# Peptides against a protein of PDB entry 6RGO: the designs that were tried, part 211

Target 1, 392 residues: chain A of PDB entry 6RGO
Amino acid sequence: MALKLLGFNQDATCFSVISSNKGVTIYNCDPFGKCFELEKSTSNDEELDFLVEMLFSTSLIAVVDKTIGASKRKKLKIVNTKRKATICELTFPHEIMDVIMNRKIICVVLKSDQIFVYDISCMKLLRTIDVRGEKLKSTSKFRNSEAVGDIGVRVSLSTDNNSILCYSSYSKSDKENAPLNDIVVFDALKCIQINVLPAVHQSNIVCIACSPDGMLMATASEKGTIIRVFKTIDTENDEPILVNEFRRGSRPSRISEMKFNHDNTLLACVGESDTIHIFALPVTTTEADANEDDTLQQSSHSLSSSINGLQYISKGLANRFGKIIVSKIPTQSQQRHVAYIKIPENAKYRIGFPKDTTNTIHICGEDGNYLVYSIPRNEVGPCTLVKSNTFD

## One batch from the design tools (peptide; made by RFdiffusion4, then SolubleMPNN)

Design b2_p17_3_s1 (from b2_p17_3, 7 letters changed)
Fold by OpenDDE base, seed 1:
Structure b2_p17_3_s1 (fold): chain B 392 residues (1-392), chain A 17 residues (1-17)
Amino acid sequence: as target 1 above (392 residues)
Amino acid sequence: LEKEAEEILKKLEKLAK
């Protein structure tokens, strides 16, 4: 049977899959088992496609039937899984490309590069963000760029109540084909733009992850060789703060998903490569807890290679080509992965970090494997398989 | 969490009527 992975929920307690014969199935991770099933509504042999966003481990899901020929690609359904009932249905002017949520907000991304921001508690529209409309104020030509490319607005939302929305935007270049290489940071509750990170990559951004607390974001371009981690809100001299630059690999490979763990100490990435990469983030000691004097001497040889990454704010000279404002971290200071997981070639995987175990990662594959790995703390190496289950 | 989601769901069910 062809399986298609939809992904994990925010706390990796559940994951969603499409089975060609069954429709949408939601699995609980522990204890492992089916917790919800949405039956195939159509008898047609059409390849099923869905978006499913689950609100943590709750009975609230957002569902979009994206199946070809299904006149439902513009419809968002809010479903109560305990009742197996649609509670709310919203129809959009364009095809739904993505849906993300937390306890406060639902964001709906359309093929028109519009983001609809809703208050989840009442499904009131708070904001429509028109990512193209901001470009059109600069470039009058509606080229129907049938840019055949699988490149649209990417979004990530903090899982906390602060509801920090990060989305890709078009650079302000007068070029008709401006890349989606800017990031906008948006307070989804207040409906205020907080920050703009211009030209964070040279090419379109294809993957964004926001940290659970909304304080960090990770970005990857179409090349998928470099992952950049920025502060979302904080700026230095009105410039974006680059916290980390990670090298996934030397070969181009699309990154499909990135996630932070719940304490912002790890960033995982998965995509078209045979390897899930896990990177360690520097613990940003917020200076606030420096006061408690407790003397416990334990000489943990933290290989704090205090790469005091000199924030070389390279006052990069005004050279003629579109200024990547992001100072190129020297290739020598690019951190490698701390850990990795080998996955089958051509199998799509999804990743999730459980809340209670910061050094554990959940993965699931279109091969029907749900796997739990332990992440090594003190060494660079492979993750250790702790648990495995199969699904169909 | 479940209680908050159940409250959201109950609010949405009232709006759909």
Scores: peptide ipSAE 0.360, ipTM 0.894, DockQ to the pose 0.873
Fold by OpenDDE base, seed 3:
Structure b2_p17_3_s1 (fold): chain B 392 residues (1-392), chain A 17 residues (1-17)
Amino acid sequence: as target 1 above (392 residues)
Amino acid sequence: LEKEAEEILKKLEKLAK
């Protein structure tokens, strides 16, 4: 059967798939099994296409049926899975490209490069963000949808109640083909822009991850060779907003998904390559706990020396050329993965981090595998398979 | 978690009526 992965929920307790024969199926991870099924709306052998966003392990899902007709692609349904009932339906002016959710906010991304921000508790529209801005409304021939691939506005939302929204924006360069290489950080509850990170990559941003607490974000470009990690908020202490650069590989490869673990110590990435990469983030020791355990300092010193290289370059360039966030960081400061998982090259995988086990990763494949891996802590190496299940 | 979502769902179901 052809499977299409929709991904994990926010706490990796469930994942969603499209099965050609059945429609949308939601699986529980532990105990493993089907928890919900949404039947296909059509008897035809048409390729099923859906967006499904689940609110954690709850009976609330947002669904967009993209299979048939331009009108359905503009409709968001809020469904109670326990009742098998649509409880709310919203219609948008343009096709829905993405839907993201937490306990407070739903964000709906349109093909028009608009983000609609809703209060989930009442489905009240809080903000419409127009990423193209007013100047491009006059000359916006819709990018001819055929030739320029899946390049649109990318979004990520913090899973906490702070509801930090990170989205890709167009560079202010006077070029007609300005890349989507800026990041805007937005408080979705207050509807306030809190930061702008200009030119975080040279090419379009194709993947964004926000940390669960909204304090960090990760970005990858179309090249997918370098992942950058930033603070979402400028700290008063002139600290560099760019905290890490990771090298996924030397060859270009699309990154489809990135995730932080619950405590911001790990960043995982998956895409078109045969490898899931897991990177260690330096624990920002808040000065409070610096007193006791002298012994673990030796391993942290090698990571701190790479961060000090970042700080010296940021301070020297900030004084001369304003907010150049991406100085020419020496290629030598780019960290590699600390752990990896080998996957079939032809199978799309999705990733999730469970809340209660910071060194465990959940993965699922279009090959019908649900896999749980243990992440090594003290050595660079492969992850260990702990549990496997199959689905169809 | 389930209680919070049940409260959200109950609020949304009241708006749909």
Scores: peptide ipSAE 0.329, ipTM 0.884, DockQ to the pose 0.855
Fold by OpenDDE base, seed 2:
Structure b2_p17_3_s1 (fold): chain B 392 residues (1-392), chain A 17 residues (1-17)
Amino acid sequence: as target 1 above (392 residues)
Amino acid sequence: LEKEAEEILKKLEKLAK
């Protein structure tokens, strides 16, 4: 049977799939099993395509029927899965490209490079973000690129209540083909732009991950060779703070998804390659814990990997036009993965980090495998398979 | 979590009427 993965929910307790025979199915991870099904409305042999965003492990889902020929590509449905009822339906001027949510906010990304930000509690529109801005509207030849890989606006939302929205934006270049290589950090509740990270890659950004708390953001370009991690809110001398630069590989390969674990200690990436890569992040000791004198001598052998001084003097070469070029970290200081998972060639996988186990990763494949891996703590190597299940 | 989602769902169901 042909399966298409929709991905995990925010806490990796559930994942969604499209089955050609059944329509949309939601699986619970533990105990493993089918928890919801949305039957296909059409008997046609059309390739089913859907967006499904689930609010954690709850009965609230957002659904978009993206099936070819469907008049529904512009419709967002809010569904109660326990009642099998549509509660709200919104119609947009353009095709829906992505939907992301947390307990406060729904963001809807359109093919027009617009982001609609809603208060989930009342479906009130809080903001429309026009990523193209007013000036670029005139040259919008809708590229009828049926080409596999349409470059559009990418978004990620913090899973907490702070609702930090990170999105890709067009660089301030007078060129008709400005890349989507800027990042905007946006408070989705207050509807305020917090930060702008200019030119974080040389080419279009194709993947963004926000940390659960919204304090970190990971970015990858079309090349997928380098992943950059930034602070979202904090700046040094009004400049963006680059925390890490990771090397996925030497060969170009698209990254389809990235995720932080719940405590911001790990970043995973998956895509067109045969390997899921897991990177370690430095533990930001918040200065707040320094004052409680409690003498518990747990000898955490900190792997003092000699972080030889990342005196990254971000001497931003302020080129004459005030564009902060994020200086490429020297290739010698680019960190590699600390752990990996081998996946079948040509199988698309999705990833999720469970909340309760910071060293566990959930993965699911279009091959019908749901797999739970343990991530090694003290060594660089393969993850260990802990649990496996199959779905159809 | 479930209670918050049920409250959201109940609010949305009131808007659809």
Scores: peptide ipSAE 0.288, ipTM 0.874, DockQ to the pose 0.876
Fold by OpenDDE base, seed 4:
Structure b2_p17_3_s1 (fold): chain B 392 residues (1-392), chain A 17 residues (1-17)
Amino acid sequence: as target 1 above (392 residues)
Amino acid sequence: LEKEAEEILKKLEKLAK
């Protein structure tokens, strides 16, 4: 049977799939099994297409039927899975491209490059973000949305209550074909823009991940060779803070999904390649103010080793080309993966990090495999398969 | 979590009536 993956929920306790014969099925990860099924509305052999976003392990889902007709593709249904009942329906002016949620917010991304931000508790519209309208204020020409391939606004939302929304925006270039290579960081609750990261890649951003706490974001371009990790809120001298630059590979390959684990120590990526890559992030030691009073005087000498090695890349050419975030990270110090999973070629996989086990990753494939891997802590190597299940 | 979602669902069900 043809399976299409919709992905994991926010805490990787559930995943959703489209089965060509059944419709939408949601699986629970532990214990493994079907927890919800949405039957097909039509007996036609038409290719099923849906968006499904689940609120954690709850009975609340957002559903968009994209299978038949331009009208259905514009309808968001909020469904109670325990009752199999639609409790709210919203109609949009354009096709829905993505839906993301947490406990506070639903974001709906349209083919028009608009993001509708809703308070989930009452489905009140808080903000419409017009990414094209921002572009049109900077550049006179509409890109017709028929432009070649899956290039559109990408979004990621923090899974916490702070509801940090990261989205791709058009660079303020005088070029008619401005790329979607800016990132905007947005407080979805207060409806305030917090930060703008200009030109984080040279080409369009095709994948974004926000950390669960909203403090970090990862970005990948159409090339998918370099992943950049930034702080979302913090800036240094009004410039974006690049925390990490990771090399996925030397060959171009599209990244379809990235995720942080729950403690921001790992970043995973999956896409068109035969390999899921897992990268280690430096543990930001939050200095816990250990106020413990213990006065012990030991005088050990401050060896002020002056590492002077700031190679001044010349200031001169920076003025005319919009400040490409030239990673100060030497290309040789681009960190590789610390762990990996081999997956079948041409199989689409999705990834999720469970909350309770920071060194465990959940993956599921259109091949009907649900797999749980252990991530090695102290060595670079393959992940170890811990559990496997099959679904149809 | 489930309680918060059930409260959200109950609020939305009241708005849809």
Scores: peptide ipSAE 0.325, ipTM 0.884, DockQ to the pose 0.875

Design b2_p17_3_s2 (from b2_p17_3, 8 letters changed)
Fold by OpenDDE base, seed 4:
Structure b2_p17_3_s2 (fold): chain B 392 residues (1-392), chain A 17 residues (1-17)
Amino acid sequence: as target 1 above (392 residues)
Amino acid sequence: LEEEAEKILEKLEKLAK
């Protein structure tokens, strides 16, 4: 049967799939099994297309039927899975491209490059973000949305209650074909723009991940060779803080999904390649103010080793080209993966990190495999398969 | 979490009537 993956929920306790024969199925990860099924409304052999976003392991889902007709593609349904009932329906002016949620917010991304931000508790519209309208204020030409391929506004939302929304925006270039290579960081609750990261890649951003706490974001371009990790809120001298730059590979390959683990120590990526890559993030030791009083005087000498090695890349050419975030990270110090998973070629996989086990990753494939891997802590190598299940 | 979702669902069901 043809399976289409919709992905994991926020804490990787569930995943959703489209089965050509059944419709939408949601699986629980532990214990493994079907927890919800939405039957297809039509007996036609039409290719099923849906968006499904689940609120963690709850009975609340958002559903968009994209299978038949331009009208259905504009309808968001809030469904109670226990009752199998639609409790709210919203209609949008344009096709829904993505839906993301947490405990506080639903974001709906339209083909018009608009983001509708809702309070989930009452489905009140808090904000409409018009990413094209921002572009049109900077550049006079509409890109017709028929532009070649899956280039659109990308979004990621923190899974916490702070509800940090990261989205791709158009660079303020005088070029008619401005790329979607800016990131905007937005407080979705307060409806305030917090930060703008200009030109984080040279080409359109095709994948964004926000950390669960909203303090970090990862970005990848159409090339998918470099992943950049930034702080979302913090800035240094009004400039974005690049925390990490990772090399996925030397060959271009599209990244379809990235995720942080729950403690921000790992970043995973999956896409069109035969390999899921897992990268280690430096543990930011939050200095816990250990106020413990113990006065022990030990005088050990401050060896001030002056590492002077700031290679001055010449100031001169920076003025005319919008400040490309030239990673100060030497190309040789681009960190590789610390762990990997081999997946079948041409199989689409989705990834999720469970909350309770920071060194475990959940993956599922359109091949009907649900797999749990252990991530090595102290060595660079393959992940170890811990559990496998099959679904249809 | 489920109780929060149930409270959300109940509120939305009341607004849809």
Scores: peptide ipSAE 0.397, ipTM 0.905, DockQ to the pose 0.880
Fold by OpenDDE base, seed 1:
Structure b2_p17_3_s2 (fold): chain B 392 residues (1-392), chain A 17 residues (1-17)
Amino acid sequence: as target 1 above (392 residues)
Amino acid sequence: LEEEAEKILEKLEKLAK
């Protein structure tokens, strides 16, 4: 049977899959088992496609039937899984590309590069963000760029109540084909733009992850060789703060998903490569807890490679090509992965970090494997398989 | 969390009527 992975929920307690014969199935991770099934509504042999976003481990899901020929690609359904009932249905002017939620907000991304922001508690529209409309004020040509490319607005939302929305935007270049290489940071509750990170990559951004607390974001371009981690809100001299630059690999490979763990100490990435990469983030000691004097001497040889990241704010000379404001971190200061997982070639995987175990990662594959790995703390190496289950 | 989601679901069910 062809399986298609939809992904994990926010706390990696559940994951969603499409089975060609069954429709949408949601699995609980522990204890492992089916917790919800949405039956195939159509008898057609059409390849099933869905978006499913689950609100943590709750009975609230958002569902979009994206199946070809299904006149439902513009419809968002809010479903109560306990009742197996559609509670709310919203129809959009364009095809739904993505849906993301937390306890406060639902964001709906359309093929028109519009983001609809809703208050989840009442499904009231708070804001429509028109990512193209901001570009159109500069460039009057609606080229129907049938940019055949799988490149659209990417979004990530903090899983906390602060509801920090990060989305890709078009650079302000007068070029008709401006890349989606800016990031906008948006307070989804207040409906205010907080920050703009211009030209964070040279090419379109294809993957964004927001930290659970909304304080960090990770970005990857179409090349998928470099992952950049920025502060979302904080700026230095009105410039974006680059916290980390990670090298996934030397070969181009699309990154499909990135996630932070719940304490912002790890960033995982997965995509078209045979390897899930896990990177360690520097513990940003917020200076606030420095006051408690407790003397416990334990000589943990933290390999504090004090890469004092000299914030070389390279006052990059205004050379003629569009100012990549992001100072090129020297290739020598690019951190490698701390851990990795080998996955089958051509199998799509999804990743999730459980809340209670910061050094554990959940993964699931279109091969029907649900796997739990332990992440090594003190060494660079492979993750250790702790648990495995199969699904169909 | 479940109680918050149930309250959301109940509110949405009331709005859909």
Scores: peptide ipSAE 0.361, ipTM 0.896, DockQ to the pose 0.875
Fold by OpenDDE base, seed 3:
Structure b2_p17_3_s2 (fold): chain B 392 residues (1-392), chain A 17 residues (1-17)
Amino acid sequence: as target 1 above (392 residues)
Amino acid sequence: LEEEAEKILEKLEKLAK
């Protein structure tokens, strides 16, 4: 059967798939099994296409049926899975490209490069963000839908109640083909822009991850060779907003998904390559616990020396050329993965981090495998398979 | 968590009626 992965929920307790024969199926991870099924609306052998966003392990899902007709692609349904009933339906002016959710906010991304921000508790529209801005409304021939691939506005939302929204924006360069290489950080509850990170890559941003607490974000470009990690908020202490650069590989490869673990110590990435990469983030020791355990300092010193290289370059360039966030960081400061998982090259995988086990990763494949891996802590190496299940 | 989502669902169901 052809499977299409929709991904994990926010706490990796469930994942969603499209099965060509059945429609949308939601699986529980532990105990492993089907928890919900949404039947296909059509008897035809048409390729099923859906967006599904689940609110954690709850009975609330947002669904967009993209299978048939331009009108359905503009409809968001809120479904109660326990009742098997649509409880709310919203219609948008343009096709829905993405839907993201937490306990407070739903964000709906349109093909028009608009983000609609809703209060989930009442489905009240809080904000419409127009990423193209007013100047491009006059000359916006819709990018001819055919030629330039899946390059649109990318979004990520913090899973906490702070509801930090990170989205890709167009560079202010006077070029007609300005890349989507800026990041805007937005408080979705207050509807306030809190930061702008200009030119975080040279090419379009194709993947964004926000940390669960909204304090960090990760970005990858179309090249997918370098992942950058930033603070979402400028700290008063002139600290560099760019905290890490990771090298996924030397060859270009699309990154489809990135995730932080619950405590912001790990960043995982998956895409078109045969490898899931897991990177360690330096624990920002808040000065409070610096007193006791002298012994673990030796391993942290090698990571701190790479961060000091970042700080010296940021201070020297900040004084001469304004907010150049991406100084020419020496290619030598780019960290590699600390752990990896080998996957079939032809199978799309999705990733999730469970809340209660910071060194465990959940993965699922279009090959019908649900896999749980243990992440090594003290050595660079492969992850260990702990549990496997199959689905169809 | 389930109770929070049930409260959201109950509010949305009251708005849809």
Scores: peptide ipSAE 0.389, ipTM 0.901, DockQ to the pose 0.868
Fold by OpenDDE base, seed 2:
Structure b2_p17_3_s2 (fold): chain B 392 residues (1-392), chain A 17 residues (1-17)
Amino acid sequence: as target 1 above (392 residues)
Amino acid sequence: LEEEAEKILEKLEKLAK
């Protein structure tokens, strides 16, 4: 049977798939099993395409029927899965490209490079973000690129209540083909722009991950060779803070998804390659815990990997036009993965980090495998398979 | 969490009537 993965929910307790025979199916991870099904409305042999965003492990889902020929590509449905009922339906001026949510906010990304931000509690529109801005509207030949790889606005939302929205934006270049290589950090609740990270890659950004708390953001370009991690809110001398630069590989390969674990200690990436890569992040000791004198001598053998002084002299070469060029980290200081998972060639996989186990990763494949891996703590190497299940 | 989602769904159901 042909399976298409929709991905994990925010806490990796559930994942969604499209089955050609059944329509949309949601699986629970533990105990493993089918928890919801949305039957296909058409008997036609059309390739089913859907967006499904689930609010954690709850009965609230957002659904978009993206099936070719369907008049529904512009419709967002809010569904109660327990009642099997559509509670709200919104119609947009353009095709829906992505939907993301947390407990407070739904963001809807359109093919027009617009982001609609809603209060989930009442479906009130809080903001429309026009990523193209007013000036670029005139040259919008809708590229009828049916080409596998249309470059559009990418978004990620913090899973907490702070609702930090990170999105890709067009660089301030007078060029008709400005790349989507800027990042905007946006408070989705207050509808305020917090930060702008200019030119974080040389080419279009194709993948963004926000940390659960919204304090970190990971970015990857079309090349998928380098992943950059930034602070979202904090700045040094009004400049963006680059925390890490990771090397996925030497060969170009698209990254389809990235995820932080719940405590911001790990970043995973998956895509067109045969390998899921897991990177370690430095533990930011918040200075707040320094004052409580409690003598518990837990000998955390800090892996003192000799972080030879990353004096990242972020001497931003302020080129004459005030563009902060994120200085490319020297190739010698680019960190590699600390762990990896081998996946079947040509199988698309999705990733999720469970909340309760910071060293566990959930993965699912279009091959019908749901797999749970343990991530090694003290060594660089393969992850260990802990649990496997199959779905159809 | 489920109770919060149920309260959201109930509010949305009241707005759709």
Scores: peptide ipSAE 0.401, ipTM 0.907, DockQ to the pose 0.885

